Peptides against a protein of PDB entry 9IZ0. Designs and how they scored, part 64

Target 1, 345 residues: chain A of PDB entry 9IZ0
Amino acid sequence: ITCLGSNGHTYKQLVKGGNDDLRQDAVMEQVFEQVNGFLRSYRKTSQRNLSMRTYKVIPLALKTGVIEWVQDTIPLGEYLDSAHKVYHPKEWSLSTCRKLIAEKQMEDLETRLKVYDLVCRHYRPVFRHFFLESYADPVQWFTTQTNYARSTAVASVLGHVLGLGDRHGQNILIDKTSGEVIHIDLGIAFEQGKKLPVPECVPFRLTRDVVDGMGITGVEGVFRRCMEFTLETLRREEDSLLSVLEVLRYDPLFSWLISPLRRMKKQKMQLENFNQPESGNITTDASRDPKIQRNNVSGESEAERAILKVRQKLSSTLSVEASVGELIRIAQDPSYLALMFCGWS

## One batch from the design tools (peptide; aimed at target 1 R98 L196 V198)

Design b2_p24_2_s2 (made by RFdiffusion4, then SolubleMPNN; from b2_p24_2, 14 letters changed)
Fold by OpenDDE base, seed 2:
Structure b2_p24_2_s2 (fold): chain B 345 residues (1-345), chain A 24 residues (1-24)
Amino acid sequence: as target 1 above (345 residues)
Amino acid sequence: FPEVSEENLEEALKALKERLEKLE
């Protein structure tokens, strides 16, 4: 829809309907705005304009809402699929890579690592070209690449601390004007991504293409330093952040657990991406609702466990530098990336 | 934020909303 603002400007808005609960997205955007307040108040983060890019979400009902249409953006996965075809036309297609990883999903770690390495050799990083194509001026190029590394660092720390899941290339937008990342579809949080059919084993998305976008210094430049400053700010504001999350503990509309519908939808999408479209009418007989024993773990006990995990991730037991160093190491570890749905790009 | 309890949830949500509106 297009809305006319009180200022006389027209704003495009996306009306989302269906099975997705926009209340969870709206709540996570509210948490990000509070964190942006902390980042603005702290000298080391404010001097670098560190923020999580947010978008407006207005939930209208249980399954409907209005989302701000973020102009001048592209999904990371859409750009990467296009760019790989242009820059590496002799390499394997994304579909070929997905198929090979899928065919080995039930194999041992050693076999999965060999397949991951093989895919990586035939599907090389290209995301650096986004900045080289989009910005003819060297100052704009450097500025936008720096903004990308900064925003990715903030999103990586927040994504780890809040346990954001489902961080695939279609849920990460790139702003073509600023180079900043915008995370969308926030409905998998508090480590519920580990409960997906393909468990999320990394703290945040730091794949080869995500690193290639950071330029020559990769993770050792602006990215690492901005992760450190962001984590230092969140550790300082731990009590403030936990107080925001405690409000959500008592919100009867907030689900600390992955929605069964969302889990089933993700399972179906993962299976459909692994199975070529054989045109066979698989009448999925909807009748076998596996009685997932609702262990009546009270929503309160799940909220408490989530808040305790956030507190543990903000622990000062390790230095900021040591903690960031370990997070970067794990996020790039082939032994974890080889287990992911799309850990090669 | 005030200490959040079930009893003050509406006030805590309202205070969160008002703080969000001041950041716009």
Scores: peptide ipSAE 0.006, ipTM 0.262, DockQ to the pose 0.017
OpenDDE base, seeds 1, 3, 4, 5: peptide ipSAE 0.000, 0.006, 0.000, 0.006; ipTM 0.248, 0.245, 0.243, 0.263; seed 1 fails the geometry check

Design b2_p24_2_s3 (made by RFdiffusion4, then SolubleMPNN; from b2_p24_2, 14 letters changed)
Fold by OpenDDE base, seed 1:
Structure b2_p24_2_s3 (fold): chain B 345 residues (1-345), chain A 24 residues (1-24)
Amino acid sequence: as target 1 above (345 residues)
Amino acid sequence: FPEVSEEKLEEALKALEELLKKLE
């Protein structure tokens, strides 16, 4: 829909209906706004204008709402698929790479690592071209690439701490004006991505193309330093962040668990993306999953477990530098990326 | 999704089979 704002500007808005997801998105956006408050109050992050890019979510009902359409954005995955065809027309298609990874999904780690390496050799990074194509002025190029590295650093730390899942290239938008990343579809949080049919093994998306967009320094420079300052801010504001999450513990509309329906929908989308023929009779007998009455007790215990995991991720047991170093290492580790749905780009 | 060129898929499958045979 297009809404006329009180300021006379027209805003495109996406009306979503049918899923409990909009309340989850709206709550995560509220958490991001609180974190943006912490980032603005802390000198090291404020001086760099570090923020998680947010979008307005207005839940109208349990299953319906209006999402602000982020103007002048492109999904990262859409850009990468188009750019890869232009810059590497002789390489494999994204669909070829996906099929090979899928065909070997049930194999051992050694086999999957070799498939991943093979795919990586036939699908090279291109995301540096986004900045080179979009920003002919060197100052604009440098500014937008810096904004990209900064926003990716904030999103990576915050995504790890909150356990944001489903961070595929269609759920990460690039702002064509600022170069900043915008994370969408926030309904998989608190490590519920590990419960997907293809479990998420990385703390955040730091694939070869995500790194290629950072320019010649890759992760070493703006990105690493901005991760460190973001984590330092979140550790400083731990009690404030945990207090925000404790309010969500008592929100009866907030889901600490991935719904079986959402899991099935994501499973179907993953399978459809592999061009696997519907081998019909996986009657996942969804009829025999007992109606586990959402005993309020189970929701509370999962909320407590989620908050405890957030606290553990904010632990000062390791230095900020050591913690960020380990997160960057794990996020780039081929042994984890080879297990992902799309770890090569 | 753009259709996988059958030719590129077959090339990729051959490259995968050759890689797997080097493992045995």
Scores: peptide ipSAE 0.127, ipTM 0.732, DockQ to the pose 0.030
OpenDDE base, seeds 2, 3, 4, 5: peptide ipSAE 0.000, 0.124, 0.046, 0.017; ipTM 0.234, 0.725, 0.623, 0.430

Design b2_p24_2_s4 (made by RFdiffusion4, then SolubleMPNN; from b2_p24_2, 12 letters changed)
Fold by OpenDDE base, seed 1:
Structure b2_p24_2_s4 (fold): chain B 345 residues (1-345), chain A 24 residues (1-24)
Amino acid sequence: as target 1 above (345 residues)
Amino acid sequence: FPEISEEKLEEALEALEKLLKELE
């Protein structure tokens, strides 16, 4: 829908209906605004204008709300799919790469690493071209690439700390004006991505294309330093952040667990993105409900475990530099990326 | 999704089979 604001400007808004996800998105956006407060108050982050890009979510009912449509954005995955066709027309399609990864998803780690390497050789990074194409002025190019590296660093630290899942190329928008990243579909948080059919093994998305967008220095320089300053800010404001999360413990509308319906929907979307509709009635006999003992872990016990994990991720046991170094290592490790549904791009 | 050309999928499967055989 298009709404006329009280300021006379027209805003495009996406009306979403049908899922509990809008409340989860609205709550996570509120957490991001609090974190943006901490980033503005801390000299090292404030001097760099570090922020998590937010969007307005207005829940109208339990399953209905209005999301501010972020203007002048493109999904990262949409740009990459188009750019790979232009710059590497002889390479494999994204769908070919997905099929090969899917066919070997049940194989051992060694086989999956071989498939991942093969896919990587036939699907090369192109995301540097976003900045080269969009910004002919060298100052604008440098500024937007710097904004990209900064915003990706903030989102990577915050995404790790909050355990944001489902960080695929369609859930990461690029602002065409600023070069900043905008994370959407925030309903998989507090490591619930590890409960997906393809478990999330990386702390955040740091694939080859995500790195290629940082330019010739890759993760070194702007990205690493901005991760360090962001983590230093979050460690400083640990008690404030935990207090915000404790308020959510008492929100009866907040879900600390991925719903079975959402898990099944994401499962189908993961599988349907691999299968062309071969009309094979794979009756996935849903009758083998593995008796996942519904340990009636009270929603309170899940909230407590989630908050404890956030505290553990903010631990000062390792230096900021050592912690960021390990996060960057894990996020780029082929042994984890080969396990992802799209770890090559 | 753009249709995988059957040809590029077959090339990718052959390349995968070759890579797997080189490691046995």
Scores: peptide ipSAE 0.032, ipTM 0.604, DockQ to the pose 0.030
OpenDDE base, seeds 2, 3, 4, 5: peptide ipSAE 0.018, 0.016, 0.021, 0.017; ipTM 0.510, 0.452, 0.449, 0.370

Design b2_p24_3 (made by RFdiffusion4; failed a check: the pose's geometry)
Pose (drawn by RFdiffusion4):
Structure b2_p24_3 (pose): chain A 304 residues (1-257, 299-345), chain P 24 residues (1-24)
Amino acid sequence: ITCLGSNGHTYKQLVKGGNDDLRQDAVMEQVFEQVNGFLRSYRKTSQRNLSMRTYKVIPLALKTGVIEWVQDTIPLGEYLDSAHKVYHPKEWSLSTCRKLIAEKQMEDLETRLKVYDLVCRHYRPVFRHFFLESYADPVQWFTTQTNYARSTAVASVLGHVLGLGDRHGQNILIDKTSGEVIHIDLGIAFEQGKKLPVPECVPFRLTRDVVDGMGITGVEGVFRRCMEFTLETLRREEDSLLSVLEVLRYDPLFSWLGESEAERAILKVRQKLSSTLSVEASVGELIRIAQDPSYLALMFCGWS
Amino acid sequence: EEAQERFEEAVERAEELAEEREES
């Protein structure tokens, strides 16, 4: 539902009747805003202008809340389905991949990796072409690319820290003229998903297409540097963060999918921010564990 | 009671998510 504005600007409101965890999304957005404040009160984490982008959430009811449909965007999942066909029509479709993996579900490890390797060899990455031929001449393209890299890196580090759940393309919105990514429908949090009926391996969203969209350079450069600056900044302001997560713990609103998984979850948050391992080594291990095909094969259908 | 209900709903959502991933 799109309304005009007194200043003359239209605002789009996405109202949902489905039982999306909009209250969890709201409190997560509050945490994200406070994180933006942390990144704001520091030298390195603000020269890069890095921020985990927040979309305003106004949940009138958990089942029937209303959120801000962000200014003109194309969701990642709804995108690169058309781009896949247009750019690579010869290669296999998502139908062949999907249920072919469906045949993979009951198979062993080697079979799952083999089939995944085959399908991934068939479907070359295509998201790299969104930032080309869409935005503008090269300066604006590069600014958009670095904005996407930064925003996705910060969002991914924060999601790994807070154990964010679903990370399909259907839950990712790319801005367009700016390039900052907006994660949407973050209902599953505090390590909720891996432990699904169907298990996962990847801690944060990182497919082949996503790393292809970061540029010619994969996730080694601006992405890693932004991630590691985010990790260090989050560690330096750790006390305030755990204070925020504690106040989340003691209220019965946040979903942690007497004693609760929330305690263990924040302990794991502390471990993730623990200074025992160097931050650079932590970012390296995170990139490796999110990029390796062995982990990616077991994730789910698609996710090429 | 409300916290339990939210827990149940979160479980249901997780199950639905798993089903959707199987299909997709």

Design b2_p24_3_s1 (made by RFdiffusion4, then SolubleMPNN; from b2_p24_3, 15 letters changed)
Fold by OpenDDE base, seed 5:
Structure b2_p24_3_s1 (fold): chain B 345 residues (1-345), chain A 24 residues (1-24)
Amino acid sequence: as target 1 above (345 residues)
Amino acid sequence: KEREELEELGKKRLEELAKRKLEE
C-alpha cells in the first residue's frame, strides 16, 4: 500500500495480514532503537556510524500491521541464488545442495561434515559480486562494502546477545543504496532458534557468502573491529540494555517462546523447499494437533532465563577481542555450519 | 571492461528480478 504522509511524501507500506506476529518485530525494533542510542552515545561506535538498521512496525491487531517498506532492498538469499547461477553455472543448484544436506540431517557429525564439504566445493561464494555489480565508482564501492561489513558486525553482535534466530537469506535484506544489512522477521529471539526442527547452533550468520561480501580482508579488519566496538558498547550499557529487556518481561503481548504455529510453519517451509510439487494432495489433516505438552513454564521464568542469558553473553570474563574472536570462530566452524539448514552460503 | 560487463550483467539481473516481482 502507498500512504500519503502528513508531510506530503508518499510512503510505501507493507500491510501484513495473517499469522505473522508483528508485535514481536515491533518490540525487537524498539530494542534496536535503544541499542542505536547506545551506539550513538559511545565515541568508538558513533565515529563509525554503527547502527542496527531498523524499520517501522505498527501492529494494528493480533495478526495485522503496517510495516515500513524498505525500498531499494533485496533479500540476501535471492541475490545469492541468482548470482550463483550466473557466476558458477557449472556448479550445483541450491536445490541439489539443500537436498544433500537434508538427506544427511539425521546422520552423525562426520557424515554431515563430509556432505557439507562436498556441497561447499560445488557451491562457491559469489556475494563479492554484489558490490562489484552495483557500484561503478570505486569510492562508492569501498563505502558500501565498508557499510556492509559494519552493519553485519552490529547485527552479528546484537543477534548473538539477543539470541536472534531464523537468520536465513530471506530474512536478511541488503540495502542496494548503502550496502547495509536489514534484518527482518524478528519473531525468533532469546535462543528460541534452538527449538526449530533444524536447531540453530551458530551465534549469528557468518557463512562463506556473508564473508565474501566483506572483500579481500574477510572478517579481518572492518568486521572484527566493528564487532569489538559494538560488544564494548553493549558491555558498557549492560544495565541499560537489561532494563529495556525487563520492560518486556512485563509485556503480556511479548512472547519469550516460539509459538507452536510458527514452529509448524517453519517446519512446513523447510519440507516444502525439498519437495518439488509432486501434485499429491497431501491433505495434511490438521486435526492431529500433537499434544505439544504445554510445559507450563511460566512466561516469567522464560523471561528471567532469557535475561540471564543476555547477561552471561555480556560478561567481561573474557576481553572484548577474545569474546569476538570466539564468536567469529564458532560462527565459521564447519562443525556448526554442517548442522545448519543452509550453512554453506 | 570486465567491470563494465559485470555492472551491465548486474543491471540486467536487477531488471529481471524487478520484472519477476511485478509478475508475482
Scores: peptide ipSAE 0.031, ipTM 0.422, DockQ to the pose 0.017
OpenDDE base, seeds 1, 2, 3, 4: peptide ipSAE 0.011, 0.017, 0.009, 0.014; ipTM 0.289, 0.306, 0.391, 0.410

Design b2_p24_3_s2 (made by RFdiffusion4, then SolubleMPNN; from b2_p24_3, 14 letters changed)
Fold by OpenDDE base, seed 2:
Structure b2_p24_3_s2 (fold): chain B 345 residues (1-345), chain A 24 residues (1-24)
Amino acid sequence: as target 1 above (345 residues)
Amino acid sequence: KEREELEELAKKRKEELAKRLLEE
């Protein structure tokens, strides 16, 4: 839909329907706005214009809302699928790679690493080409690639600290003008991604294509330094960040738990992407009725656990550099990426 | 041909610029 703002500007709006609770997206965007305040107040982050890109979310109903349409964006996954077909037309399709990883999902780590390596050899990174193609001018190319690395660093730290899940290529937009990333569909937070049918094992998305977009430096230089400055800012503002999250603890509309419907939707989308016939023997241990788990764990106890995990992630037990180094290592570790739904791209 | 050579030249110039900006 198109809306006329009170400022006389015309805004395109996306109406999101379905089963997704946009209240969680709206709350996470408010948290990002507060964090952007902290990033602007700190010299090391403000000098680099570090921010999490935000979008306006207006929840209209339990499962429906209006999202601000971010103009001039493309989903990362849409670009990557198209670019892989162009640059590597003899390599495997994304569907073939997905199928092979899924066929080995129940196998041991050694078997999963072997299939992950095989997929990686037949599906090579291409995301550097986004910047090479989109920006003819070398200064614009370098600026936009730098903005990508900076925005990815901020999103990676925040995604880790807040336990943001479901970071697949359709939930990460690239701004074609700035090169910045925009994270959408924030309904899996506070490590609820570990409760997905394929548990999330990485702190943030740092796959080979995400790294290839950073150019010749990869994770070194701009990305690493911007992660360090972002984490240093969040550690300094720990009490302020925790105070923002404590307000959410008392919000009766905020769900600290993944909705059973969202879990089922993600499970279905995973199955459909594999063209697996419904083999009715998904022994989802039906004994864990997600209704029974709702009755025994107060939403307050899950909120408290989430806040404690945020505090733990902001701990100064390790240096900023050591903490960022470990996060980057884990996010790129084949032993974790081989366990992911799409860890190769 | 000429477009491919220009694209390769543009790529090489971008790589050189990136290298310089890492040395600063």
Scores: peptide ipSAE 0.021, ipTM 0.496, DockQ to the pose 0.011
OpenDDE base, seeds 1, 3, 4, 5: peptide ipSAE 0.039, 0.017, 0.018, 0.021; ipTM 0.551, 0.483, 0.485, 0.484; seed 1 fails the geometry check

Design b2_p24_3_s3 (made by RFdiffusion4, then SolubleMPNN; from b2_p24_3, 12 letters changed)
Fold by OpenDDE base, seed 4:
Structure b2_p24_3_s3 (fold): chain B 345 residues (1-345), chain A 24 residues (1-24)
Amino acid sequence: as target 1 above (345 residues)
Amino acid sequence: EEREEREKLARERLEKLAEEKLKL
């Protein structure tokens, strides 16, 4: 829809209708706004304009809402698929890579690592080209690449701390004007991504293409430093952040658990992205209702466990530098990336 | 200090690479 603002400007808005609970996105955006408050209050983060990019989510009903249409954006995955075809036309297609990873999904880690390495050799990073194509002026190029590394660092720390899942290339937008990342579809949080059919094993998305966008320094520049400053700020504001999350514990509208419907939808999307439709009538006999023992793990007990995990991630037991170093290591570890749906790009 | 020098040196290298690409 297109809305005329009270200022006379026309705003495009996306109306999402369907089974997606936009309330969870709206709550996560509110948490990000609070965190952005903390990032503005501390000199080290404020001086660098560190923020999580937010978008306006207005829930209109249980399953419908208006989302701000973030203009001048592209999904990371859409850019990467397009750019890879241009820069590496002799390499494997994204569909070929997905198929090979899928065919080995049930194999041992050693076999999965060999297939991951093989895919990586036939699907090289291209995300550096986003900045090189979009910004002819060196100052704009440097500024936008810096903004990308900064925004990715903030999103990586927050994504880890809040346990954001489903961080695939279609759920990460790139702002073509600023180079900043915008995370969308926030409905998988508090490590519920580990409950997906393909469990998420990395703390945040730090694939080869995500690193390639950081330029020649990769993770060893603006990115690592901004992660350190962000984590330092969140550790200082631990009680404030936990207090915000405690409010959500008592919100009957907030789901600390992935809904069975969303899990099934994501499962179906994962399976459909693995199976090109060969026209085989797989009558999915939907009749086997697995008695999902609703272990009435009270929503309170899952909220308490989630808050305890957030507190553990904010622990000062390790230095900020050591903690960030370990997170970066794990996020780039082939042993975890090989287990992902798309860990190569 | 050493990290700020590395970031500065990396910036100067990137600026040069950008200038070289604009000349090609």
Scores: peptide ipSAE 0.016, ipTM 0.385, DockQ to the pose 0.013
OpenDDE base, seeds 1, 2, 3, 5: peptide ipSAE 0.000, 0.007, 0.000, 0.011; ipTM 0.321, 0.353, 0.238, 0.408

Design b2_p24_3_s4 (made by RFdiffusion4, then SolubleMPNN; from b2_p24_3, 14 letters changed)
Fold by OpenDDE base, seed 4:
Structure b2_p24_3_s4 (fold): chain B 345 residues (1-345), chain A 24 residues (1-24)
Amino acid sequence: as target 1 above (345 residues)
Amino acid sequence: SELEELKKLAEERKKKLAEEKLKS
């Protein structure tokens, strides 16, 4: 790939795009295994079997190959699109909703909120039906819904702390046996999602369908309490977690920055979904924001900033309950969700 | 402890990276 450098020089980079992304996933899975150790060592989390579901990153040439190894799963977005057509056949299609949000992307917050509300009224939540369809036994239904709420709570805290991005419905798998969530495609971490053409504004995915899967209590009860216990564990193990991240700071295979290729791929996917005519200058709008100092910020200084942000997110300045309460509030705030690529489902 | 092993691994990697920078 020929990249235009910040200095105006064109660099022919052999972007080993697929392999770099798999290395990022493998490293993040190692961080999750360490966090799972902390969750097993702490009584409040261990008694609830709280864990981040991991997958074996086999370095195959195709990212899709890793997904095929997670037996009995479905992408959340695939289930939701199918279920929405069944349960709400008179409502808008996902493509119609995406188009309307896209057409208003450059408008003010008030206009974007009006369109978000309009989309929400014509695309109702359906994810509760996953549990109702899959589990005829009430005990199995309750167990799997509980496992879903628990795993979503762990993934939400950990996703916030590590700044996991690109948490769309195709990057979240549902285990059909356990009801647990499995997060895939982990190559956007440490708040690099904020550097996408559509910046990520929420700490984790807590859309209406994600909440609908929690059942009648929604975010209250199991989800909130499991977020609190997970954050309490991560605060207790702050030095341990930071030491794991310091190992990554010196990993030559780990990139603390979103790859230019991945950014361009996401930008192209956004433009294609928005039917915006390719004005032939692929100027990343991020390259035009004069506040994005194109400082040759060494990978080391980005790692230091990332670790500092993790430490700040683990700060005990607020109670665990207050911190979790604010995270849940922000993740559900229409003012943030209306700014997202897919905040309604 | 596992934490001490991780700290040791971090310092070994840091040392190796510094040695590589001195050779370039």
Scores: peptide ipSAE 0.033, ipTM 0.516, DockQ to the pose 0.021
OpenDDE base, seeds 1, 2, 3, 5: peptide ipSAE 0.021, 0.028, 0.028, 0.028; ipTM 0.480, 0.578, 0.580, 0.560

Design b2_p24_4 (made by RFdiffusion4)
Pose (drawn by RFdiffusion4):
Structure b2_p24_4 (pose): chain A 304 residues (1-257, 299-345), chain P 24 residues (1-24)
Amino acid sequence: ITCLGSNGHTYKQLVKGGNDDLRQDAVMEQVFEQVNGFLRSYRKTSQRNLSMRTYKVIPLALKTGVIEWVQDTIPLGEYLDSAHKVYHPKEWSLSTCRKLIAEKQMEDLETRLKVYDLVCRHYRPVFRHFFLESYADPVQWFTTQTNYARSTAVASVLGHVLGLGDRHGQNILIDKTSGEVIHIDLGIAFEQGKKLPVPECVPFRLTRDVVDGMGITGVEGVFRRCMEFTLETLRREEDSLLSVLEVLRYDPLFSWLGESEAERAILKVRQKLSSTLSVEASVGELIRIAQDPSYLALMFCGWS
Amino acid sequence: AELEAAEEAAEEATAPATLPPVFP
C-alpha cells in the first residue's frame, strides 16, 4: 500500500497478515540501530561509514503487523532467478537442483557432497552481473559494490553473533542506487535454525552467488576488513551490547528458538566476541566455515 | 501520523507469511 507524502514523496507500506515475528523483528531492529550508534561513535567503524542497515518496523500485531516496504528494491531470491535464466540458459534450472537435492536428503555424506558438487558445477554463479549494467558508470557501481560488501559483512557478523535464522534470498533486499543490503524477516534468532528439523551448517548467509557479487575479489579484502573491524568494534563495546541483550532476555518478547535458550545464546555471544582468539583469526575461520563447499552441501536445496 | 497510516493500512488486504523452505 503506497501513499503520497506532504513533502511530495511516496511511502510504501508492506502489511503482512501472516504470522511473521514482526515484534522480534522490531526488537532486532532496535538492537541494529544501537549497533549503528556504536559504529557511529568510533573512528575506524565510521570512516568506512559501515552500518547494519535497518528498515523501520511498526508491528501493530505480531500476526498482522505492518512494516516499511523499503524504497525501490528487488529481493535477492526473487532476483537471480531471472538473471540465472537470462545469463546462463544452457545450464540447469532450479528445478533440477532442488528436488535433485531432494533425492540427496536421505543419502550419506559423500553422496550429498558429490551431488552438490555436480549441481554447483552445472550452475555457475550469476549474481555478479546485477551490479554491472544496472546502476551507472563505474564510480557509482563501485560505490554500490562496496556498500553491499560492507552492509552484508556487518549484517552477517551481527547475525552470527546474535544467531540470526533464515538467510535465503527471499529474506535479503538489495537497495539499488546505493547498494546497502537490508535483511528482512529475521524471526528466527539466537541460533534458532541450525537446530531445525532439517539441520544446517553455515552460520551466516554466504553462497557462491553472494561472494561472486562482492566483486572479482571474493570474500578476502573489503569484506574481511569490514567484518574484522565490525568484530573489534563490537568487542570494544561489548559491555553495552550484553546489557542490551540482557534487557532483551528479561522480557518475554524476544524469541529464543525460567531457564531459557537465551542464557546459553548470550554466553555463545560472549564466546563469539571473546578475546582469546585474535579477531583476524576469528574472521578468517568465519569466512572459511561459511565458504567451504563441504559445509554448503548439507545446508538445503538450492543455496548454490 | 505514521501510526494512523499503519492502522489504516492494516484494514486492507495483507500479504502472506514468508515460509522457510522445506524438502519436497

Design b2_p24_4_s1 (made by RFdiffusion4, then SolubleMPNN; from b2_p24_4, 11 letters changed)
Fold by OpenDDE base, seed 1:
Structure b2_p24_4_s1 (fold): chain B 345 residues (1-345), chain A 24 residues (1-24)
Amino acid sequence: as target 1 above (345 residues)
Amino acid sequence: EELKLAEEAAKKEALPATERPVYP
């Protein structure tokens, strides 16, 4: 929809109706705004304008809300599929790569690594072309690529700390003006991505295309340093961040667990992406809501476990540099990426 | 062997419809 604001400006908005609880997205966006406060207050992050890009979510009902339309954006996965066809027209299709990875999903790690390596050889990174195509001016090119690496670093640290899941290329938008990343569909948090039919084994998305967008230095440039400054800020503000999360523990509207319905929907989307090319809005008719007896006792124990995991991820037991080094290593490890739904791009 | 068969199958699926072997 397009709404006329009280200021006379027109705003495009997405009305989302369906089974997705937009309250979780709204709560996670509130956490990101608090974190953006910490990043603005800390000299090392403020001097670099480090932020998590946010968008406005207004829940209207349990399953309906208004989402801000993020203007001038493209889904990373949409750009990569299009660009790969242009730059590598003789390489494998995304569908072929998905099929081969899926056919070996139940095989051992060694077999899955061989298939992943094979897919990687026939589906090369292209995301560097986003910046080369979009920005003819060298200063704009460099600035935008730097903004991309910075925003990806913030999102990677914050995504790890909060245990954000479902970070596929359709849930990551690229701002065509700034080069910044915008994370959407925040309904899988606090490591609930490990409970998906294809478990998420990486701390954040750092695939070959995500790295290719960082330019010649890859992860060893702006990205690593901005991850370090972001983690240093979050460790400094640990008590403030945990206090924000404790408020959510008592929010009866917040769900610390992935709903069985959302798990089943993600399972179907994973299975249907194997069988048909149709971009059909599958309105799964949710007419049989099993009365999930919300055992309140189970919710509190999961909230406590989630907060404890956040505290553990903010631990100063390892240096910032060592912690970031290990996160980058794990996020790029083929042994984890080969287990993912789409770890090659 | 299975990986080579999968590679050959994937190559055949990746070819444009014009480069697909016209089975006689």
Scores: peptide ipSAE 0.009, ipTM 0.433, DockQ to the pose 0.014
OpenDDE base, seeds 2, 3, 4, 5: peptide ipSAE 0.007, 0.008, 0.008, 0.008; ipTM 0.331, 0.418, 0.413, 0.293; seed 5 fails the geometry check

